# Ledger of designs, part 44: peptides against a protein of PDB entry 5D63

Target 1, 292 residues: chain A of PDB entry 5D63
Amino acid sequence: SLRRGIYHIENAGVPSAIDLKDGSSSDGTPIVGWQFTPDTINWHQLWLAEPIPNVADTFTLCNLFSGTYMDLYNGSSEAGTAVNGWQGTAFTTNPHQLWTIKKSSDGTSYKIQNYGSKTFVDLVNGDSSDGAKIAGWTGTWDEGNPHQKWYFNRMSVSSAEAQAAIARNPHIHGTYRGYILDGEYLVLPNATFTQIWKDSGLPGSKWREQIYDCDDFAIAMKAAVGKWGADSWKANGFAIFCGVMLGVNKAGDAAHAYNFTLTKDHADIVFFEPQNGGYLNDIGYDSYMAFY

## One batch from the design tools (peptide; aimed at target 1 D213 C214 D215 Y288)

Design b2_p20_4_s4 (made by RFdiffusion4, then SolubleMPNN; from b2_p20_4, 13 letters changed)
Fold by OpenDDE base, seed 1:
Structure b2_p20_4_s4 (fold): chain B 292 residues (1-292), chain A 20 residues (1-20)
Amino acid sequence: as target 1 above (292 residues)
Amino acid sequence: SMEDTLARMEERFNAFIASL
């Protein structure tokens, strides 16, 4: 079953993703096929899947950028019915915005069925061009038509997954305590993480004893990421992953505060030094506390 | 609660921040 999370949704037949046109929050904004760049933030192509309680395999899909929801126009079962962005809520009862998402017959891709109409999200004619129509279309769960098959590439982690990644790291002190601040985290590419760091002014900040030292840098980075998230995305119900960590060196005579993020596969953490913008697998400290 | 979590976090942070 599909987990709650943020997904990049890619067609199984052609290199096209589900895109909210221009990221517009206007009701009736077309959802279209559009090209994407792997390992980057595809701004209009991220969708928060929220599972509906007590309705098996059924979700709302919120566009991260616009904060609007995937909506089958008038809930019509006619083939070619527009799929648009529309205002909504995560736990709506509106069947126009409820989508049953289950594995296709190939066992890797998913099909997206409108709960009410029972039609499927279809990349019309498998058109790979930018702006290609995405519509509700008749189909079946067992049909192999790639126009209606989608890969759900997870772009986020749950707090539990983040916790597990931290626990696997060898640089964790025996007295480690972690504090989880959110439930779901968008994981940024390092390039984006670095850009936030640059834009924060931290590269030009001077280390000063006690008044602006390692803890200030680390907290400032987290604050910058938080603000970037708030300013960049209209959807709610998720955070941007950026941890603050306090560590002690092997000798036990020095402490440091630093940041960390997750690797691309979400299985491990990588340390980030906010004083120089460096990424390290070993920062030279064992963590005794973190919050993220 | 989140408030409780933050309080515990603050306590741990305060215990070690002076050494940074």
Scores: peptide ipSAE 0.059, ipTM 0.636, DockQ to the pose 0.101
OpenDDE base, seeds 2, 3, 4, 5: peptide ipSAE 0.036, 0.042, 0.045, 0.046; ipTM 0.640, 0.632, 0.637, 0.638; seed 2 fails the geometry check

Design b2_p20_5 (made by RFdiffusion4)
Pose (drawn by RFdiffusion4):
Structure b2_p20_5 (pose): chain A 292 residues (1-292), chain P 20 residues (1-20)
Amino acid sequence: as target 1 above (292 residues)
Amino acid sequence: SIDEEKARLEAKAWAAIAAL
């Protein structure tokens, strides 16, 4: 089963993503194929998949930017029916906004079926052009037609996944305790994590004994990322990944506060120095506390 | 001392967590 999370959904035949046109919140805004840039935030192309209780392999798909839902127009089973963004809720009983998502016959890509109509999300004619129509279409679960096959590229981690990445890190103090704050996190590319640090004013902040020292920088960065999350996205039910760690050096005589993020493959953590914007695999300290 | 410095850092960290 597809896990709850945030996905960039890419057509298996051509490198087009499912894109809510112009990120518009208007009801009926077309969902289309569009090109994308890897290792960036694709602002109109991120979808939160919320599992429906007791309805196997079925989800709502909420655009992260707009807060609106993937909706098969009037639930029609006619091939060519429009797939648009529409107002809704995470656990709706409206079948126009319910999607059964299972693996295709290639075992890697998925097919997306409307729960009500039993038709599939289809990149019409396999068109790779920006703005190409995506519609509901007749189809089968097992066929190889790439127009109806989609890679769900996971862009978020659960708290359990973040905890696992931290536990595998070699720079964790024996007294380490972690404090988990949310359940599902959008993992940022370093380019975006750095842009938030720049926009927070921290690059210009001066170190001052106790009144603006390492803990102040680290907490400020976490707060800046939290603000960015709420100000940038309309969908609810996730958080942005940015951790704070306290650590001690090998000699046991100096402590430091700093931030951390995740690698692209989501398996490992990488340390971030908020005083200078650097990313480090080894910051010179072993973490005895983290909150994220 | 290192213990006083760790206590100071944790006080700010706990305050930040409580403010969330």

Design b2_p20_5_s1 (made by RFdiffusion4, then SolubleMPNN; from b2_p20_5, 10 letters changed)
Fold by OpenDDE base, seed 1:
Structure b2_p20_5_s1 (fold): chain B 292 residues (1-292), chain A 20 residues (1-20)
Amino acid sequence: as target 1 above (292 residues)
Amino acid sequence: SMEDVLARKEAKFLAFIASL
């Protein structure tokens, strides 16, 4: 079954993603097919899938940018019914905004069925052009029609997944204590993470004994990422991944505070030095404490 | 000492976490 998380949803037939037009929060904003750039933030194309308790394989889909939800207009079962962004809540009972999401016949893609109408999210005519219509359309779970098949590329990690990635890293001290601050984390591309670092002013910050040393740099980066998240996205129920670590060197005579993020495959962590913006697989310290 | 540095930084971070 599909896990709670943030997804980039790509058509199985053509290189188009499910896009909320202009990222608008207005009710009735069209959801359309649009091109995307891999390994970047596709701002209007990220969707938080929230599973509905006690309703098998059924979710709301919240657009991260607008904070609005995927909505089948009037819940109509007519082929060609508009799929739009509309105000809602994560655990709504409105069947216009409830989507049953299960694997397609190919075992890799998913189909997205409206809970009420039983029609499927369809890239009309498989049109690969920007702004192509996405609509509710008749179909079946077993059909191989790529117009109704979607890859769900997970762009986030759960706190448990982050914890597992940390636990697998060889640069964790035996006395390690981790503190988890949130439940789901959008994982940023390094380019975005670096841009946040640059925009924070940290590249121009001077190391000063105690008053602005390693812990201040690490916290400032964490705060910058948090602020970026708050300023960039209207959806709730997730955070932006940026960790802080305290570590001790192998000799046991030096300590350091630094940041970390996740690798592209979300399986491992990579260390980030907020004093210089560097990414390292080995920062020279073993972490005994972290929060993220 | 290194121990003092560790203790100070840990306390600072724990205080931050507790404030949330």
Scores: peptide ipSAE 0.252, ipTM 0.830, DockQ to the pose 0.779
OpenDDE base, seeds 2, 3, 4, 5: peptide ipSAE 0.222, 0.237, 0.234, 0.243; ipTM 0.811, 0.819, 0.816, 0.825

Design b2_p20_5_s2 (made by RFdiffusion4, then SolubleMPNN; from b2_p20_5, 9 letters changed)
Fold by OpenDDE base, seed 2:
Structure b2_p20_5_s2 (fold): chain B 292 residues (1-292), chain A 20 residues (1-20)
Amino acid sequence: as target 1 above (292 residues)
Amino acid sequence: SMEETLARMEAKFNAFIASL
């Protein structure tokens, strides 16, 4: 079954993603097919899938940028019915905004069925052009039509997944204690993470003994990421991944505070030095404490 | 609880700073 998380949803037939046009929060904003750039933040193309309790394989889909929800217009079962962004809530009972999402017959892609109408989200005519119509359309779960098959590229991690990634890292001290602050985390590409670092002013900050040293740099980076998240996205129920670690060197005579993020495949962590903007697989310290 | 977690975090930070 599909897990709760943030997804980039890509058509199985053509290089097109499900896009909320202009990222608008207005009711009735068209959801369309649009080109995307791999390994970047595709701002209008990220969707938080929230599973509905006690309803098997059924979700709401919230656009991260607009904070609105995928909505089948009037819940109509007619082929060609518009799919739009519309105001809603994560656990709505409105069948226009409830989507049953299960694996297609190929075992890799998903189909997205409206709970009420039983029609499927369809990239009409498999059109790869920007702004191509996405609509409800008749279909079956076993049908192989690529217009109705979608890859769900996971862009987030749960707190448990983040915890597991940390636990796999060899640079963790035996006394390590981690503190989880949120439940789901959008994982940023390094380029975006670095840009936030640059925009924070940290590259020009002066190290000063105790008054503004390693812990201040690390906390300032986390604060900058938090602010960036709040300023960038209208959806709730997720955070932006940016960790803070406290570590001790092998000799046990020096401590350091630094940041960390997740690798592209979300399986491992990479250390980030906020004093110089460097990414390292080994920062020279073993972490005994982290919060994220 | 989150309150308890934050309290532990504060204690850990204080210990860290004291170790520098």
Scores: peptide ipSAE 0.030, ipTM 0.467, DockQ to the pose 0.068
OpenDDE base, seeds 1, 3, 4, 5: peptide ipSAE 0.028, 0.028, 0.023, 0.029; ipTM 0.487, 0.487, 0.488, 0.489

Design b2_p20_5_s3 (made by RFdiffusion4, then SolubleMPNN; from b2_p20_5, 11 letters changed)
Fold by OpenDDE base, seed 5:
Structure b2_p20_5_s3 (fold): chain B 292 residues (1-292), chain A 20 residues (1-20)
Amino acid sequence: as target 1 above (292 residues)
Amino acid sequence: SMEDVLAAKEAKFLAFIASL
């Protein structure tokens, strides 16, 4: 079953993703096929899938950027019915915005069926062009039509997954204590993480004993990421991943505060030094405490 | 001492977390 999370949804047949046109929050904004760039923030192409309690395999899909929801126009079962962004709520009862998402016959891709109409999200004619129509279309769960098959590339991690990634790292102290602040985290590409760091003013900040030292840098980075998240996305129910750690060196005679993020595959953490913007697999400290 | 440094930083972070 599909887990709650943020997904980049890519067509199984052509290199096109489900895109909310211009990221507009207006009701009736077309959802279209659009090209994407791997390992970047595809701003209008991220969707929060929220599972509906007690309704098997059924979700709302909230566009992260606009905060609006994938909506089958009038809930119509007619082939070619527009799929649009529309205002809604995560746990709506509106069948126009309820999507049953299950594995396709190939076992890798998913199909997206409207709960009410039983039609499927279809990249019309498999058109790879930017702005190609996405519509509700007749279909079956078992057919092999790639127009209705979608890869759900997970762009977020649960707190449990983050915790597991931390636990696998060899630079965690035996007395480590982690504090989880949120439930689901969008994981940023390093380039985006670095850009936030640059824009925060931290590169120009001067280390000063106690008044602005390692803990201040680390907290400032987390604050910058948090603000970036709030300013960038209209959807709720997730955070941006940026951790803070307190570590001690092997000799036990030095302490440091630093940040960390997740690797591309979400399986491991990488340390980030907010004083210089460096990414390190070994920052020279064993993490005693973290919050994220 | 190192213990004092660690304790101070931990307290600072815990206070921050508690404020959230």
Scores: peptide ipSAE 0.198, ipTM 0.807, DockQ to the pose 0.737
OpenDDE base, seeds 1, 2, 3, 4: peptide ipSAE 0.064, 0.140, 0.100, 0.094; ipTM 0.712, 0.774, 0.738, 0.738

Design b2_p20_5_s4 (made by RFdiffusion4, then SolubleMPNN; from b2_p20_5, 11 letters changed)
Fold by OpenDDE base, seed 5:
Structure b2_p20_5_s4 (fold): chain B 292 residues (1-292), chain A 20 residues (1-20)
Amino acid sequence: as target 1 above (292 residues)
Amino acid sequence: SMEDVLAAKEAKFEAFIASL
């Protein structure tokens, strides 16, 4: 079963992703196939899948950038029916915006079936060109047509997954207390995380005893990421991952405040020093407190 | 105490940063 989360949705046949054209919030904005760059944000190509309670394997798909939802035009079962962005809500009853998402016959990709029409999201003719038509099309769950098969690359973590990643890290103190602030987190590429750091003004900030020291840097970074998230995305129901840790050194005679994010595979954390923008697997401290 | 550890951070921090 597909978990709630943010996904980059890639065609199984060609290197094309499901893209909301221009990231527009206008009703009827075409959803199209578009090229993507691995390990980047792919702004218009991120979708929050929200599972519908008591409806098996059924979701709304909210475009992260526009805040609009994947919508089968008029809910039509006709092959070639446009799939567009349209205003909606996460738990809508509108069958035009309800999608049953289950594994395809290959066991790795998914098919996306409109709940009402029973047609499938189709990259028409498997066209890999930018702007290629995505439409509702007749199909079956068991057919091998790659035009209707999609890889769901998960770009977010749940709070539980983040907690598990922290728990696996060797630099966690026995007295550790973690405080979870949100339920689902978009995990940024390091390049984006670094850019937010640069844009925050922190690279030009000077350490000053107590008045602007390690905790101020760490909190400022978290605030910068939070603001970036709010300014960048129109969808709700998720946060941007950026943690704050307090740690103690091995000798137990020094403490530090720092940030952390998740590794690319979401299985572990990497420490971030907001005073110099460095990423470290070992920051020289064991965390006794975190919030994220 | 943790308070002592936190108080000690200032003296150790510069050395930590320099080690990077």
Scores: peptide ipSAE 0.021, ipTM 0.596, DockQ to the pose 0.058
OpenDDE base, seeds 1, 2, 3, 4: peptide ipSAE 0.018, 0.018, 0.019, 0.020; ipTM 0.543, 0.545, 0.572, 0.589

Design b2_p20_6 (made by RFdiffusion4)
Pose (drawn by RFdiffusion4):
Structure b2_p20_6 (pose): chain A 292 residues (1-292), chain P 20 residues (1-20)
Amino acid sequence: as target 1 above (292 residues)
Amino acid sequence: IDAEMARLEAKAHAAIAALR
């Protein structure tokens, strides 16, 4: 089963993503194929998949930017029916916004079926051009047609996954305690994490004993990331990944406060120095506390 | 070092409480 999370959904035949055109919140805004840039935030192409209680392998798909849902127009089973963004709720009973998502016959990509119509999300004619029509279409679960096959590229981690990445890190103090604050996190590319640091004003902040020292920088960065999350996205039910750690050096005589993020593969943590914007695999301190 | 760790933890626990 596809796990709850945020996905960049890529056609298996051509490198086009499912894109809510112009990120528009208007009802009926077309969902189309569009090119993308890896290791960036693709602002119109991120989808929160919310599992439906007791309805196997079935989800709502909420565009992260617009807050609107993937909707099969009037629930028609006619091939070519429009797939658009539409207002809705995470746990709706409206079958126009319910999607059964299971692995295709290639075992890696998925097919997306409308719960009401039993038709599939289809990149019409396999068209790779920007703005290509995506429609509901007749199809089967097992066929190889790439027009109806999609890679769900996971862009978020659960709290359990973030905890696992931290636990595998070699720079964790024996007294370490972590404090978990949310359940599902959008993992940022370093390019975006750095842009938030720059935009927060922290690069210009001066170190001052106690009144603006390492803890102040770290907490400010976490707050800046939290503000960015709420100001940038309209969908609810997730948080942005940015941790704060307190650590102690090997000699046991100096402590430091700093931030952390995750690697691209989501398996490991990387430390971030908020006083200078640097990313480090070893910051010189072992973490005895973290909150994220 | 103990006084410095206590100081840092006080700010961290206050930040955690503000986030809950």

Design b2_p20_6_s1 (made by RFdiffusion4, then SolubleMPNN; from b2_p20_6, 14 letters changed)
Fold by OpenDDE base, seed 5:
Formats: structure tokens, C-alpha cells, sequence
Structure b2_p20_6_s1 (fold): chain B 292 residues (1-292), chain A 20 residues (1-20)
């Protein structure tokens, strides 16, 4: 089954993603097909899938940017019914906003069926143009029509997945203790992570003995990422990934505080030095404590 | 406390040296 998480949802037939037009929070805002840029945030095209308890394979889909939910207009089963953004809640009982999401017959893509109408989210005519209509449309689970098949590219990790990535890293001290702060984390592209670092003022910050040294830099970076998240997204129920570590070198005679994030495939961590904005696979320290 | 601070200071010196 599809896991709770943030997804970029791409059509299986053409290079188009499910986009909330202009990222607007207004009820009735069209959801449309739109082009996307790999390895970028694609602001209006991120969706938090929240599984409904005790309802198999059924989710709400919250647009990260607007905080509104994917909604089949009037729950109509008519082919061509508009799919829009609409106010809602993660655990709504409104069948207009409940979506059964399961693997298609090809085993890699998903189909998105409205719980009430039993129609499917359809990129009308497979139109790859920006602003192309997305609508509810008649279909079946076994049909191979690419207009109704979607790749769910996971853009987030659970705390458990992050924990597993840390556990696989060779630069973890035997006394390591990790502290999990949230349940689900949007993982940023390095370019975005770096931009937040730049905008924080840290590149111009001066190291000062004890009053502003390595731990202050690392905490300031985490605070900057947290604020960026709060200021950028209207949806709730997730955080932005940015970890803090304390580490000791192999000789045991030096200590450091630094940041870390996840690699593109979410399988590993990469260390980030907030004093210079560098990414490293080996920062020269083994972590004995982290929080993220 | 002093030992911890000393270790942090050593790290700083190494960091600065690596930037030269």
C-alpha cells in the first residue's frame, strides 16, 4: 500500500505533474497538468497523502503549498467532472475528498479513484500542455490507459526511514543517541538547502569563542530551515528535514557540531558544514548525538 | 567542561586551517 508521505505525482504517459493552479487556497481552484523541473521543489505540485484509518488504500491529498485538498466537484461520477482544490481536513468523511490509491496493472504506476464516485483522476486526452484539464473519468483498475496512471515520487521520509539512513552511515559513534522531533520530513534538494543557508545570514556570521561557535552555527541552520518551512507551506503534519549532530573525531581529542540532510535517494545521510556551506560524505567526526 | 571546550576549540583551529 502507498505510505503516508509527500509525493510529486507525475503522469505515466507524458511529462506532466498534478498541479494546483497558482497554488491558490481558494475553494474551486483548478487542479491541472503542468510541466515540472527535476531536482527542484515544484512548489504547487507537492501533495501530502494521509491514509484514512480503517479504510483500505484510501487517502486525502493535501496540497503542501495551499493547504487545501484534492476534491472531486460535487462528487459527480460524470466523465469530465472537475478536480479542484478545496478546504478540508486530513481525516475528512467527505467522499469528494477521499481517494483510493492502488497500483495499476503495470505494477509501477498508481491509479487514483474517488472513493464515492468510483471514477479516476484523468489527465484529459493525455494533454501535456501547461494547464491541461484534470478530471474525474470513467475507468477500471486493470485498464492500461496512461491518462489515468500516475507515478508517485516520494519527496519525504518518515522518521523511521531517516533513522535507518543514519544507522547505515559509517560515521556514527558507538555511544550514539538520536532524538526524533517529527514524524514525516520533506527532503530538500541541496540547492534549496544551500539557498536557505545563504538567506539565513550564516555565510557572513563570525565565529566567536563560545558565544557563537560550531553549535550556534548548526542550531542557527536548523532554525532557519524550520522558519523557511513555516513561511513557505500552508499544510501541516510534516517538517522540513535538517538534522543537528554532535561528533567526536577518531582520536577523541576534537569535537564538533554540524548539520546533516539526506541524499537524493533518501538511503543515506550527507553532512553539512554550516560554517562554510559544504556538503561532505565524511566530515571527520563520528556522531554521538543527533536530533532531527 | 574545560575538556569539552578544549575539544571544540581544537576543531575550530582545524577548520580554519583547512580553509587556508
Amino acid sequence: as target 1 above (292 residues)
Amino acid sequence: MDEVLARKEKRFNEFIASQL
Scores: peptide ipSAE 0.021, ipTM 0.624, DockQ to the pose 0.049
OpenDDE base, seeds 1, 2, 3, 4: peptide ipSAE 0.021, 0.021, 0.021, 0.020; ipTM 0.612, 0.595, 0.591, 0.612; seeds 1, 4 fail the geometry check

Design b2_p20_6_s2 (made by RFdiffusion4, then SolubleMPNN; from b2_p20_6, 12 letters changed)
Fold by OpenDDE base, seed 4:
Structure b2_p20_6_s2 (fold): chain B 292 residues (1-292), chain A 20 residues (1-20)
Amino acid sequence: as target 1 above (292 residues)
Amino acid sequence: MDAVLAAKEARFNAFIASEL
């Protein structure tokens, strides 16, 4: 079953992703096929999949940028019916915005079926051009038409997944205590994480004894990422991953405060030094406390 | 608490040393 999370949804046949045109929050904004750049944010192409309680394999899909939801126009079962962004809620009962998402016959891609109409999200004619029509179209779960098959590239982690990544890291102190602040986290590419760091003013900040030292840098980075998230996305129900750690060195005679994020595959953490913007697999400290 | 503060502040010296 598809996990709750933020996904980049890519066509199985051509290098095109499901895109909310111009990221507009207006009702009726076309959802279209659009090119994408791997390992980037792809702003208008991120979708929060929220599972509907007690309805197997069924989700709403909220566009992260606009905060609107994938909507089959009038819930029509006619082939070629427009799929648009439309205002909604995560746990709506409106079948126009309910999507059953299950594996296709190839075992790797998914098909996206409207709960009410039983038609499928279709990249019309497999058109790879920017702005290509995406529509509801007749189909079956077992047919191999790549126009209706989609890869779900997960761009987020749950708090439990983050906790697991921390737990298997070798630089965790025996006295470690972690505090989870949110439930689902968009994991940023390092380039974006670094840009937020740059824009925060931290690169020009002066270290000062106690009044602005390592903990201030680490918390300032966390705050900058939080604000970036709030300013960048209209969807709710997720956070941007940026952790804070307190650590002690092996000798026990030095302590430090620093940040951390997750690796691209979400399996491990990587440490971030907010005083210089560096990423490290070993920051020289073992964490005894984290919040994220 | 005082020992923690002292240990934390010592990080700056290590940081500077690593940049040299």
Scores: peptide ipSAE 0.025, ipTM 0.623, DockQ to the pose 0.049
OpenDDE base, seeds 1, 2, 3, 5: peptide ipSAE 0.024, 0.018, 0.025, 0.022; ipTM 0.627, 0.571, 0.629, 0.614; seed 1 fails the geometry check

Design b2_p20_6_s3 (made by RFdiffusion4, then SolubleMPNN; from b2_p20_6, 12 letters changed)
Fold by OpenDDE base, seed 1:
Formats: C-alpha cells, sequence, structure tokens
Structure b2_p20_6_s3 (fold): chain B 292 residues (1-292), chain A 20 residues (1-20)
C-alpha cells in the first residue's frame, strides 16, 4: 500500500509528470502532463498523499506548491473530464478529491482512481508534450494501458525513516538522544540545500567566539531551511529536512555543532558543515544529540 | 580551511564539555 508522503508522479509510458499548471492556486487550474528533470525539485509536480482513515488505499493529493488538491471536475464519470487543482482539505469527504491509489498489473506502477466516479487519472493519448491533458477516463485495475499507470517516486521521509537512517550511521555516540520535530520531511537535493545555505548569508558570516560559533551556524542553517520551506510551499503537514547535531570527537576532548541531511536513497545521512557548505560522510564527530 | 575550522571547534569545546 502507498504510504503517506510527498511524491513525484511520473507516467509509466512517457517521460511526463503530473503537473499543476503554473503552480496556480486558483480553483479549476488544469493538471497537465509536463516534462521534468530528475533529481531536482520540480516545483509544480510534488504531491502530498494523505491517507484517509478507515478508507482503504484512498488519499487526497495536495499540490505542495499551491496547497490545492487534485479534483475531478464535478465528479463526472465521463471520459475526458478535467482533473484540476481545487481548494480542499486533507481529510475531505468530497469524493471529487478522493483518490484510490493501488498497484497496477505490472506491480511497479500505480493507478489513480477517483473514489466517486471510479474513473482513472489518464494522460490523454499518452501525449508527452508539455501541457498535455490529464483527465478522468474509464478503465480497469488490471488493464495494461500506460496512459493510466503512474510511478510514485517518494520525495519525503517519515520521522521514523529519518530516525532509522540516523541509527544506521557509524558516527552516532552511545549517549545519543534524538528529538523529532515533525512527522514528514521533504528531502531536498543537495543543490537546493546548498542554494538555501548561500542565500542565507552564512557563507559570509564571521565566526566569533561564543557569540556566533558552530551552534549559531548550525541553527541559522536550520532556520534558513525552515524559512525557505514556509516561503516556497503553500501546503501544510510536512517540513523540510534539515537536522542539527551536537557531536564529540573520538578523543572526547572536542565538540562541534553541525547539520545533516539525507542521501538521495533516504537510507543514510550525510553531514553538512554550515561554516563552509561542505558535505561529509565523516565530519570527525560522533553525535550525542540531534533535533530535526 | 580545515585548520581554521579545527581552531574554531577547539574554542567551543569548553562550553560543550559542560553539556557532556
Amino acid sequence: as target 1 above (292 residues)
Amino acid sequence: MEATLARMEARFNAFIAEQL
């Protein structure tokens, strides 16, 4: 079953993703097929899937950028019915915005069925062009039509997954205490993470004993990421992953404060030094405390 | 840069040591 999370949703037949046109928050904004760049943020193409309690395999899909929801126009079962962005809530009872998402017959892709109409999200004619129509269309769960098959590429981690990644890292002190601040985290590409760091002013910040040292750099980076998240996305119910760690060296005579993020596969953490913008697999310290 | 970072880390050690 599909987990709660943020997904990039890609057609199984052509290199096209589900895109909210212009990222507009206006009711009735078309959802269309659009090209994407792997391992980038793909701003208008991220969707928060929120599972509906007690309704098997059923979700709302919130566009991360606009904060609006995938909506089948008038809930119509007619083939070719527009799929649009529309205002809504994560746990709505509006069947126009409820989507049953289950594995397709190929076992890797998913199909997206409107809960009310029982029609499927369809990339009309498998058109790979930018702005191609996405519509509700008749179909079945078992047919192999790639126009209605979608890969759900997870772009976020749960707090539990982040915790597991930390636990696997060899640079964790025996006295480690972690504090989880949120439930779901968008994991940024390093290029985006670095750009936030650059835009924060930290590259030009002067280290000063006690008054602006390693902990200030690390906390300032986390604050910058938090602000970037708030300024960039209109959806709620998730955070941007950026951790703060306190660590001690092997000799036990030195300590440091630094950041960390997750690797591309979400299986491991990588350390980030906010004083120089470097990514390291070994920062030279074992973490005894983290919050993220 | 590595040497500079090491020196900066050493200066912070006294405060962090109290938290260990």
Scores: peptide ipSAE 0.026, ipTM 0.672, DockQ to the pose 0.067
OpenDDE base, seeds 2, 3, 4, 5: peptide ipSAE 0.024, 0.024, 0.025, 0.024; ipTM 0.665, 0.653, 0.622, 0.632; seeds 2, 4 fail the geometry check

Design b2_p20_6_s4 (made by RFdiffusion4, then SolubleMPNN; from b2_p20_6, 12 letters changed)
Fold by OpenDDE base, seed 3:
Structure b2_p20_6_s4 (fold): chain B 292 residues (1-292), chain A 20 residues (1-20)
Amino acid sequence: as target 1 above (292 residues)
Amino acid sequence: MEAELQRKEARFNAFIASQL
């Protein structure tokens, strides 16, 4: 089953993603096919899939940017019915906004079926052009038509997945205690993470003994990421991943506070030094405490 | 990079010791 999370949804036939046009929150905003850039944020193309309790394989899809939901216009079963952004809620009973998402016959891609109409989300004619129509269309679960097959590229991690990534890292102290602050985290590309760091003013901040030292830098970075998240996205129910760690060196005679994020594959953590903006696989300390 | 960074020395020693 598809896990709750944030996804970039890419067509299986052509290099096109499901895009909410202009990221607009207006009811009836077209959802269209659009090109994307790998390893970037792809602002209008991120969707939070929220599973509906006790309804097998069925989700709402909330656009992260607009906070609106994928909606089959009037719930019509007619081929060519528009798929739009529309106001809604994560656990709506409106069948126009309920989507059954299961593996296609190829075992890799998914199909997205409207719960009410039983039609499928279709990149019409497999058109790879920007602004190409996405519509409800007749289909079956077993057919191989790539117009109705979608790769769900996971862009987030659960708190449990983050915890597991930390547990695999060799730079964790035997006394480690971790504290989880949220349930689901959008994982940023390093370029975006770095830009937030730059915009925070930390690159120009002066280290001062005790009054503004390593812990202040690390917490300021965490706060900057949190604010960036709040200012950038209208959807709720997720956070932006940015951890804070306290660590001790191997000799046990020095301590440091620093940040960390997840690697591209979400399997490992990478350390971030907020005093200089560096990413390191080994920051020279073993963490005895983290919150994220 | 490491040589240029400012860090704490023994600040957290009491906490570390309490966790052993």
Scores: peptide ipSAE 0.030, ipTM 0.648, DockQ to the pose 0.066
OpenDDE base, seeds 1, 2, 4, 5: peptide ipSAE 0.018, 0.022, 0.022, 0.021; ipTM 0.528, 0.642, 0.637, 0.637; seed 4 fails the geometry check

